# Ledger of designs, part 208: peptides against a protein of PDB entry 5K2M

Target 1, 273 residues: chain A of PDB entry 5K2M
Amino acid sequence: MRIGITYTVLRREEMAIKERAGEFGEVVMLHEDDLLFPGNYDLDVVIIRNVSHFKALYTARLFESEGIPTVNSSRLIFEAGDKLFATLRLAGKVPVPEWKAALSEGGALRVPDSLGYPLVSKPVFGSWGRLLAKVNDRDSLEAVLEHRKWMKNPLYGIHYFQEFVEKPGRDIRSYVIGGEFVGAIYRYSNHWITNTARGGKAEPCSDPEVEELSVKAWEAFGEGALAIDIFESEKGLLVNEVNPNMEFKNAARVTGADMAGKLVEYAVEVAKT

## One batch from the design tools (peptide; made by RFdiffusion4, then SolubleMPNN)

Design b2_p30_2_s2 (from b2_p30_2, 11 letters changed)
Fold by OpenDDE base, seed 2:
Structure b2_p30_2_s2 (fold): chain B 273 residues (1-273), chain A 30 residues (1-30)
Amino acid sequence: as target 1 above (273 residues)
Amino acid sequence: SAEEEKLKKALLEALSKADEELLNKVPSGE
């Protein structure tokens, strides 16, 4: 078996995936600079680890066009990597924060009529809490909308809002690969944006309710490897978002779960179907 | 560690740049 791994930067995750993939077959590391399509790639499966959502999406689709399956698939990357599209999948299966989408400034200005304040403004794409804004009032909403007008990417003109969820100084990140719950962590932060990339403490999360909810959230998509962000709210557990291009270094360290191995095992299964 | 922060910053910058490069290649529909 020949396992491709596409990457932008060789992170701890990519190193772990490479190491584990070597136990199952020949590993072909493919930096973004090595990717040219159409190409004659002799690969049974490709693990997509491009950092950019769009580069990951297009890379997956390009390999699929050559008959090579990918983990994650371009379909999953497309649906899970867009916050709005992910919400559309999740909302039918699991509890999610209340949300509104608007396609114009005039529409966005009416969002508080439905959700009230405070709101969270999110871009539909992007990672690490970039361009997340807590919108407490009308003036803040107008400022966010004004700034969005001057952003060059037309996707910033898609206005996605959630209710602000009060969190107990932490959130939950769980991991589901091939429908199997692999593990979960609490991410602690004194900021309303809980991101382990900002130096937050991580602790193991062993909660059967989190496990069940995580699997149900994965089932909304029905394939691949997902990180799932869950909020603890007064209304119970809410699935905030999913990530088809997951970081798991901290989670693997804290839980001891072999996330890289599980990802490779799933990729090997995909290659055999 | 200072090294981990530096790596995180570099990664965030690289990601920001990759997103910006993608953003800059999408014609503004204006």
Scores: peptide ipSAE 0.013, ipTM 0.387, DockQ to the pose 0.032
Fold by OpenDDE base, seed 1:
Structure b2_p30_2_s2 (fold): chain B 273 residues (1-273), chain A 30 residues (1-30)
Amino acid sequence: as target 1 above (273 residues)
Amino acid sequence: SAEEEKLKKALLEALSKADEELLNKVPSGE
């Protein structure tokens, strides 16, 4: 078996994936600079680890066009990596924060009539809590919308809002690979954005409700490897978002779970289908 | 280390910004 691994930066995750993949066959490391299509790639499966959502999406689709399956698939990356598309999948299966989407400024200005204040404005794309805005009032909403008008990417014209969820100074990140729950962590922060990439502490999360909810959230997509972000709220557990290009070094360290091994095992299964 | 995480964050942010700059070359037809 020949396993490709595409990457932008050799992180701890990519090194762990490489090491585990070596137990199953020949490993071909493919930096973004090494990728040219169409190509004659002799690979049975490709693990997608590009940092950029769009580069990951296009890389997956390009390999698929040559008959090489990818983990994650371009379909999964597309649907899970867009916050709105992910919400559309999740909302049919699991509890999610209340949300609204508007396709114009005029529509966006009416969002508070339904959701009230405070709101969270999110871009449909992007990671690490970038361009998240807590919108407390009308003046703040108008300011966010005004700034969005001057953003060049047309996707910034897709206005996605959630209710502001009050959290107990933490959120949960779980991992589901091939439908199997692998592990979960609490991410602590004094800021309303609890992402560990911003310096939050991580601790193991052992909660059967989190496990069940995480599997159900994965089933909304039905394939691949996902990190799932869950909020603890007064309404119970809410699935906030999913990530089809997960970072797991902190989760693996804290839980002891073999995230890299599970990812490789799933990729090997995909290669055999 | 805290330094490693800080460096990683800065690198990832820089890479992401570069991709966003490329994406922003597509005019918003709005």
Scores: peptide ipSAE 0.006, ipTM 0.352, DockQ to the pose 0.033
Fold by OpenDDE base, seed 4:
Structure b2_p30_2_s2 (fold): chain B 273 residues (1-273), chain A 30 residues (1-30)
Amino acid sequence: as target 1 above (273 residues)
Amino acid sequence: SAEEEKLKKALLEALSKADEELLNKVPSGE
């Protein structure tokens, strides 16, 4: 078996994936600079680890066009990596924060009529809580909308809003690979944006309700490897978002779960189907 | 159209910047 691994930067995750993949066959590391299409790739499966969502999406689709399956698939990356499209999948299967989408400033200005204040404005793309805004009032909403007009990417004109969820100073990140729950962590933060990348502490999460909800959230997509962000709210557990290009270094360290191994095992299974 | 080309260019520039920012600001944490 020949396993490709595409990457932008060799992180701890990519090193772990490479090491575990070596137990199953020949590993071909493919830096973004090595990727030219159409190409003659002799690979049974490709694990997509490009940092950029869009580069990951296009890389997956390009390999699929050559008849090579990818983990994650371009379909999954597309649907899960867009916060709005992910919400559309999740909302039919699991509890999610209340949300609204608007396609114009005039539409966006009516969002509070349904959700009230405070709101969270999210771009449909992007990682690590970039351009998340807590919108407390009309003046703040107008300011966010005005700033979006000056952003060059037309996707910033897609206005996605959630209710503001009061969290107990933490959120949950779980991992589901091939439909199997692998593990979960609590991410602690004093900021309303919980992200361990911003200096938050991580602790193991052992909760059967989290496990069940995480699997159900994965089933909304039905394939691949997903990190799932879950909020603890007064309404119970809410699935906030999913990530098809997961970081798992801290989660693996904290839980002891072999996330890299599980990812490789799943990729090997995909290669055999 | 010229407007579509401008939009495409703006999209590509925004994507390029996003990629550069991702490369330069890859947080060490999850």
Scores: peptide ipSAE 0.024, ipTM 0.436, DockQ to the pose 0.143; fails the geometry check
Fold by OpenDDE base, seed 3:
Structure b2_p30_2_s2 (fold): chain B 273 residues (1-273), chain A 30 residues (1-30)
Amino acid sequence: as target 1 above (273 residues)
Amino acid sequence: SAEEEKLKKALLEALSKADEELLNKVPSGE
């Protein structure tokens, strides 16, 4: 078994994946600078750990074009990494925050007629809560839309909104790999944007409802390794988003779950199909 | 060290921003 691992930066996650992959076969570390296509890669599977969503997507598709399966697949990265496409999958299977999409400024201005205020404006792409805006009123909505007009990427013209969900000072991040629930954590934050990158406290989450909901959310996509962001709301648990390029350093530390091992085991299974 | 973790995080954020800036330079075929 020859296992490729693509990466931008060697993080704790990539080190753990490398270590666990070494137990199953030969490991080939592939920095972004090493990737040229078409190429003659002697690999049975590639674990995609590129930091950029688009670099991860294209890297996966390029290896697939050489007949080499990837974890995650380019299909999963595409559908799960876009917030709107992910919502379309999730909404058919699990509770999600109320949402609206508009394809013009004129359409976006009518979103409050359905969702009310406050609402959250999200770009369909991007990580770490970038360009998230809590929109409390009409003036704030107009300001967000005006700024979007001057953004060069046409995807900023796709207007995605959610209801604002009041959180109990935390959210939940769960992990599902190959359909198996691996673990979950509470992420504590004093800010309405909860992100592990902002140095929040993490604690283990042991809740059967979270486990069941997480598996159902994964089943909306039907493959791969996903981190799942869940809100605790007055309406119950809501699946906010999924991440096909999961960070798990904090979750592995606080839960003791072998997330890197589970990812490698799944990649080995994918290589054998 | 805590400083190394901050530096690694800042580097990851900078790389992610650089990739987004590259994506923003792609003309909309509209």
Scores: peptide ipSAE 0.007, ipTM 0.371, DockQ to the pose 0.030; fails the geometry check

Design b2_p30_2_s3 (from b2_p30_2, 12 letters changed)
Fold by OpenDDE base, seed 1:
Structure b2_p30_2_s3 (fold): chain B 273 residues (1-273), chain A 30 residues (1-30)
Amino acid sequence: as target 1 above (273 residues)
Amino acid sequence: SAEEEALRKALLEALAKADEELLNKVKSGA
């Protein structure tokens, strides 16, 4: 078996994936600079680890066009990596924060009529809490919308809002690979944006309700490897978002779960189907 | 370490910014 691994930066995750993939076959490391299409790739499966959502999406689709399956698939990356498309999948299966989408400024200005204040403005794409805004009032909403008009990417014209969820100074990140729950962590933060990549403390989360909800959230997509962000709210557990390009360094360290191994095992299964 | 995490964050933010700039150029026709 020949396993490709595409990457932008050789992180601890990519090193761990490489090491575990070596137990199953020949490993071919593919930096973004090594990728040209159409190409003649002799690979049974490719693990997609590009940092950019769009680079990951297009890389997956390009390998699929050559008849090589990817983990994650371009379909999964597309649907899970867009916050709005992910919400559309999740909302039919699991509890999610209340949300609205608007396709114009005029539509966006009416969002508080349904959700009230405070709101969270999110871009449909992007990671690590970039361009998240807590919108407390009309003046703040108008300011966010005004700034969005001057952003050149047309995707910033897709206005996605959630209710502001009061959290107990933490959120949950769980991991589901091939339908199997692998582990979960609490991410602590004094800021309303909880993210370990921003210096938050991580602790193990052992909660059967989190495990059940995480599997159900994965089933909304039905394939691949997902990190799942869950809020502890007064309404109970809410699935906020999923990530098809998971970081797991902190989670693996804290839980002791073999996330890299589980990802490779799933990729090997995909290669055999 | 806190320093490693800060460096990682800065790198990821720089990469994300570069991607956005590239996407914006492509979408603007420039």
Scores: peptide ipSAE 0.016, ipTM 0.355, DockQ to the pose 0.033
Fold by OpenDDE base, seed 5:
Structure b2_p30_2_s3 (fold): chain B 273 residues (1-273), chain A 30 residues (1-30)
Amino acid sequence: as target 1 above (273 residues)
Amino acid sequence: SAEEEALRKALLEALAKADEELLNKVKSGA
C-alpha cells in the first residue's frame, strides 16, 4: 500500500500520521510545492493535511480526479469546512445554536427581528475565531456590516449569524473518525471565544451524552474524520461547528487517544473499498 | 461572465489571504 500525505507545514499531527502510516505501507510525503496536476500519482489513498481549507479542498478533488481516494474527501471538506454548509447538514440531525443567514445588508439588518440580541457574526470560512463579532445592539450590527463591505472577499457578503450562547467558561471538542468516537476534551477560556490555540487549558471530557451527540453529528456527513465543537448551554448540548482538517495534538496528549493511528486506519480502510 | 470572474478573483484573493494567515498561525506555534 502507498499512502500519500499532503501538508503545508510539518506539525506534530503530520509527524504522528507519517509514523503510523509507515506501519501499513510506503509513505509518500507531499508538500504543497510538490503538487502538480495532472500528475499520475501512484497512491492508494491520500491523507489531506493542507492547512488552508481551500487548498485542502482542491487538493482532495485533484487526487479524486485521478481515481485516488482522499481522507477527507473533497465533498466532506467542502460541506464541513464552511460554517453555513455545515450548519445545514447538522441542523436536521443534532441540536445547533439558532442561526440566520442573509445575502444582503438589508437582509442582515432584519436578523435581530428573529434572533434578538446579542448575536454572533461569523464568516462562513476561517478558523481560530477570526472575524467573530459579538453584536450586542443595532449600532454594532451596522458597524460589522459596514466593515464587511470594505473587505475584498465576496464571501464576506454572505452574512451568517448565530445566537450568543452563554458557556460555562469552556467548550467541548470531540473527535469522530470513520463513525467511531475517539475522544473529547474540555477547552477552558475566560473569553467568550474558547480555543486551545489561544492558550486555553484542555482537560479530558468523559460524558456519554457528548459521545452520542458527536457520533450523530458525524452521521450528518456520513464519512471521514471530524473534530466537533460542542457548547454546553442552558438548552443542553449544542453542536456549534465541525472541522474536516482537525488539529489533535492537545486532545491526543490530554486523552491519550491514538488520533493519528485511528486516522491512518480509516485511510487504509478507504483505500480498500 | 464578468461577475463570475470577479467572484473567482475575490475567492482566490480570499483564499490566498486565508492561507497566509493560517500559515502564519501554524508557524507561530499557536
Scores: peptide ipSAE 0.027, ipTM 0.598, DockQ to the pose 0.114; fails the geometry check
Fold by OpenDDE base, seed 2:
Structure b2_p30_2_s3 (fold): chain B 273 residues (1-273), chain A 30 residues (1-30)
Amino acid sequence: as target 1 above (273 residues)
Amino acid sequence: SAEEEALRKALLEALAKADEELLNKVKSGA
């Protein structure tokens, strides 16, 4: 078996994936600079680890066009990597924060009529809490909308809002690969944005409700490897978002779960189908 | 660590730049 691994930066995750993939066959590391299409790639499966959502999406689709399956698939990257499209999948299966989407400034100004304040403004794409805004009032909403007009990306004109969820100083990050729950962590933060990338403490999360909800959230997409962000709210557990290009070094360290191994095992299964 | 934070910052900047470059390509019809 020949396993490709596409990457932008050789992180701890990519090193772990490479090491585990070596147990199943020949590993071909493919930096973004090595990728030219159309190409004659002799690979049975490709694990997509490009840092950019769009580069990951296009890389997956390009390999699929050559008849090479990818983990994750371009379909999954597309649907899970867009916050609005992910919400559309999730909302049919699991509890999610209340949300509204607007396609104009005039539409966006009516969002508080449905959701009230405070709101969270999110871009439909992007990671690590970039361009997240807590919108407490009308003035803040107008400011966010004004700034969006001057952003070069037309996708910033897609206005996605959620209710602001009060969290107990933490959120949950779970991991589901091939429909199997692999593990979960609590991410602690003194800020309403709980990204562990900002230096938050991580602790193991052993909660059967989190496990069940995480699997159901994965089933909304029905394939691949997902990191799942879950909020503890007064309404119970809410699935906030999913990530088809997950970081897992902290979760693997804290839980002891073999996330890299599970990802490779799933990729090997995909290669055999 | 300070190194992890620096790498994270660099990644965030690289992602922001990549998003901008993709946008510029899409806008240019390239």
Scores: peptide ipSAE 0.014, ipTM 0.362, DockQ to the pose 0.034
Fold by OpenDDE base, seed 3:
Structure b2_p30_2_s3 (fold): chain B 273 residues (1-273), chain A 30 residues (1-30)
Amino acid sequence: as target 1 above (273 residues)
Amino acid sequence: SAEEEALRKALLEALAKADEELLNKVKSGA
C-alpha cells in the first residue's frame, strides 16, 4: 500500500495522518510545490490536505484523472465545500437554518421580505468565518451588496443568506468518516461566530441526537470525511454547514478520538475498491 | 494581496512549527 498525502503546511493534523498512514504502508508526503501534472505517481490512494478549497478540488481531480482515488473525492470537495451546494444537499435530509439565494443585487434586496432581520450574509466559498456579516437592517444590506459588487471574484455575485440563529454561546462540531460518527465537541465563544480559530474553548459533546443528526447529514453526500457544524436553536438542532477539508486537532485532543487513524483506515478502504 | 498571502503563509508555517515542537515534547515525556 502506497499512501500519498498532499499538503500546504505540515500542521498537527498532517503529522498525525502521516504517523497513522505509516502503519498501513509506505507514505509519500507531497507538498504543493512538488505537484506537477500529468505525472507518474505510483500511489494507491491520496489523502487531500491542501488548505485552499480550490487547490484541494483541483488536486483531487488531477489524481483522479490518473486513476488514483482521493479522500476526499473531487465530487465531494466540490459539493460540500460550496455553502449553497451543501445547503441544497442537506435541506433534503436534515433540518437547516432558513436560507435564500439571489443572483442579482435586485434579488438580494428582496431577501428580507422572506427571512426578515437580522439575517446572515455568507460567501458561497471560503473558511474560518471570512466575509460573514450579521445584517440587522436595510442600510447594512445595501452596504454589504455594494462592497461585493467591487470584489474581483465573480462568485461574490452569488448572494447566499441565512436566518440569524440565536445560539447559547456555543456551537457543535461533529465528525463523520465513511459513515461512522467519530466524535463531537462544543465550541464556546462570546462572539456570534464560534470558530475555535478565533480563541474559543472546546469541550466534549456526548449527545445521541447530535450523533444521529451528524450521520444523516453525512448521508446527504454519501461518501468521504466531513466535519459538520450544528447549531442549538429554539427549533432544535440545525445543520449549518459541512467542511470536506476538516481541521480536527482540537476535537482529537478534547475527545481522545483517533480522527487521523479513522481517516487513514477509510483511505485504505477506498484504495481497495 | 500578495503581501496578505505571504503574511498568512508565514503565520501558518509558524503555527505548524509550534505544533511540531509541542508534539515532540509530548512524545519525549517532557
Scores: peptide ipSAE 0.000, ipTM 0.319, DockQ to the pose 0.025

Design b2_p30_2_s4 (from b2_p30_2, 12 letters changed)
Fold by OpenDDE base, seed 3:
Structure b2_p30_2_s4 (fold): chain B 273 residues (1-273), chain A 30 residues (1-30)
Amino acid sequence: as target 1 above (273 residues)
Amino acid sequence: SAEEERLRKALLEALAKADQEILDKIPSGE
């Protein structure tokens, strides 16, 4: 068994994955600077750990073009890494925050007629809460839309909105790998944007409802390793988003779950299929 | 160290921003 690991920066996650992969076979670390295609790679599977969503997507697709399976697959990265496409998958299977999408400014201005205020404006791509806006009124909506007109990337013209969900000062991050629930944590934040990068307190989450909902959310995609963001709302648990390029160092530390081992085991299973 | 962890975090954030900046330079075909 030859296991590739692509990476941008050697994080605690990549170190743990490398260590566990060594128990199953030969490990080939592939920094982004080492990747040229076509490359005639002799690998049974590649674990994708590139930091960039798009670099991860293209790296996965390039290995797949050479007949090498990836974890995650390019299909999963594409669908789960886009907030709107992820919502389309999730909404058919699990409770999600109320949402609207508009393809024009005129359409976007009508979104409050359905969702009301406050609402949240999100770009369909991007990470770490970048360009998230809480929109409290019409003036704020007009301002967000005006700014979007001057953004160069055409994807900023895809207007994605959610209802504002009041959270109890925390959210839930769960992990599902190959359809198996691996663990979950509470992430505490004093800000409405819960970002793992902001150094919030993490605690173990042992809730059977979270476990069941997390597995159902994973089943909406049907493959791979996903981190799942869940809100505790007055309406019950809501699946907000999924991440096909999961960070798990805090969750592994807090829960004691072997997330790196589970990811490698799944990659070995994929290699044998 | 706490300082090394802060630097590592800053590097990761900078890399993700750099990739996004490349994408933000892609003009609309409209």
Scores: peptide ipSAE 0.154, ipTM 0.711, DockQ to the pose 0.029
Fold by OpenDDE base, seed 5:
Structure b2_p30_2_s4 (fold): chain B 273 residues (1-273), chain A 30 residues (1-30)
Amino acid sequence: as target 1 above (273 residues)
Amino acid sequence: SAEEERLRKALLEALAKADQEILDKIPSGE
């Protein structure tokens, strides 16, 4: 078996994936600079680890066009990597924070009539809490919308809002690969944006309710490897978002779970189908 | 370490910029 791994930066995750993949066959590391299409790639499967959402998406689709399956698939990257599209999938299966989408400034200004204040403004793309805004009032909403008008990317004209969820100083990150729950962690932060990328402490999460909810959230997409962000709210557990290009260094360290091994095992299964 | 965190932050910023450069090439249709 020949396993490709595409990457932008060789992180701890990519090193672990490479090491585990070597136990199943020949490993071909493919930096973004190595990728030319159409190509003649002799690979049974490709694990997509490009950091850019769009580069990951296009890379996956390009390999698929040559008959090579990818983990994750271009379909999954597309649907899970967009916050609005992910919400549309999740809302049919699991509890999610209340949300609204508007396609104009006039529509966006009416969002508080439905959701109230405070709100969270999110871009539909991006990671690590970039361009998240807590909107407490009308003046703040107008300011966010004004700034969006001057952003060059047309996707910033897609106005996505959630209710502000009060969290107990933490959130949950779980991992589901091929429909199997692999593990979960608590991420602690005093900031309303809880993310390990911002220096949050991680601790193991052992909760059967989290496990069940995580599997159901994965089933909304039906394939691949997903990190799942879950909020603890007064209404119970809410699935906030999913990530088809998961970071798992902290989770693997804290839980002892073989995240890289599970990902490779799943990729090998995909190669055989 | 503090140095690792600085490097990580710089990497994340560079990656965010790369995403934006791709997106800026997508026609707005406007």
Scores: peptide ipSAE 0.019, ipTM 0.462, DockQ to the pose 0.032; fails the geometry check
Fold by OpenDDE base, seed 2:
Structure b2_p30_2_s4 (fold): chain B 273 residues (1-273), chain A 30 residues (1-30)
Amino acid sequence: as target 1 above (273 residues)
Amino acid sequence: SAEEERLRKALLEALAKADQEILDKIPSGE
């Protein structure tokens, strides 16, 4: 078994994946600078750990074009890594926050007619809560839309909005790999954007309802390894988003779950299919 | 530690910036 691992930066996650992969076979670390295609790679499976969503997507697709399966697949990265496409998958299977998408400023200005205020404006791409805006009123909406006009990437012209969900000072991040629930954490924050990357405390989450919902959310995509962000709302649990390029260092530390091992085990299973 | 968290934040910000720089190179079609 030859296991490739693509990466941009050697983080604790990539180190853990490398270590665990070594128990199953030969490990080939592939930095982005080492990747040229077509490359005729001799690998049974590739674990995709590129930091950039787009680099991860294209890397996965390029390996697949050479007949090498990837974890995650380019399909999963594409569908789960775009907030709007992920919402389209999730909305058919699990409760999600109310949402609207608009393809123009004129359309976006009508979003409050359906969802009211406050809103959350999200780019369809990007991570770590970048360019999230709480839109409390018309003036704020106009300002966000005006700023989007001056952004170079055309994807900023895709206007994705959610209802603002009042959270109890925390959210939930769960992990599902190959359809198996691996673990979950609470992420505490005094800010409406709950992200451990911003200095939040993490605690174990042991809730059967979270486990069930997380598996159902994964089933909306039907493959791979996903981190799932869940809100505790007055309406119950809501699946906010998924991440096909999961960070799990804090979750692994807090829960004691072998997330790296589970990811490698799944990759080995994919290689045998 | 607080220092580890600061370093982590700085790393994430740097990675986010790098990703954005790539995205900014995508033609706007304008």
Scores: peptide ipSAE 0.017, ipTM 0.410, DockQ to the pose 0.031
Fold by OpenDDE base, seed 1:
Structure b2_p30_2_s4 (fold): chain B 273 residues (1-273), chain A 30 residues (1-30)
Amino acid sequence: as target 1 above (273 residues)
Amino acid sequence: SAEEERLRKALLEALAKADQEILDKIPSGE
């Protein structure tokens, strides 16, 4: 078994994946600078750990074009890594925050007619709460839309909105790999954006409802390794988003779960298919 | 910690740069 690992930065996660992969076979670390296509890669599977969503997506697709399966697949990275595409998968399977998408400024200005205020404006791509805006009123909406007009990437013209969900000062991040629930954490923050990458306390989450919902959310995609962000709302648990390029350092530390091991085991299974 | 914050900042900057490299290649215009 020859396992490739693509990466941008050698983080704790990549080190853990490398170490665990070594138990199953030969490990080939592939920094982004090492990647040229087409290439003669002698690999049975590639674990995708590129930091950039787009680099991860293209890397996965390029390996797949050479007959080498990836974890995650380019399909999963594409569908799960886009908030709108992910919502489309999730909405038919699990509770999600109310959402609207508009393809023009004129359409976006009508979103409050259905969702009211406050709203959350999200780019369809990106992570760590980048470019999330709480939109409390018409003036704020107009400001966000005005700024979007001047953004270089045309994907910023895809206007994705959610209802603002009142959270109890925390959210939940769960991990599902190959359909198996691996673990979950609470992420605490005094800010409405509770992402641990912005700082905060993490605690283990042991809730059967979270586990069940997380598996159902994964089943909406039907493959791969996903981190799942869940809100505790007055309406119950809501699946906010999924991440096909998960960070798990804090979750692994807090829960003691072998997330790196589970990821590698799944990759080995994929290689054998 | 201050070290954790430095690491976080460095990571965020690296991420922003990595995404920006792709964004810069996408044609402008909606």
Scores: peptide ipSAE 0.021, ipTM 0.487, DockQ to the pose 0.032; fails the geometry check

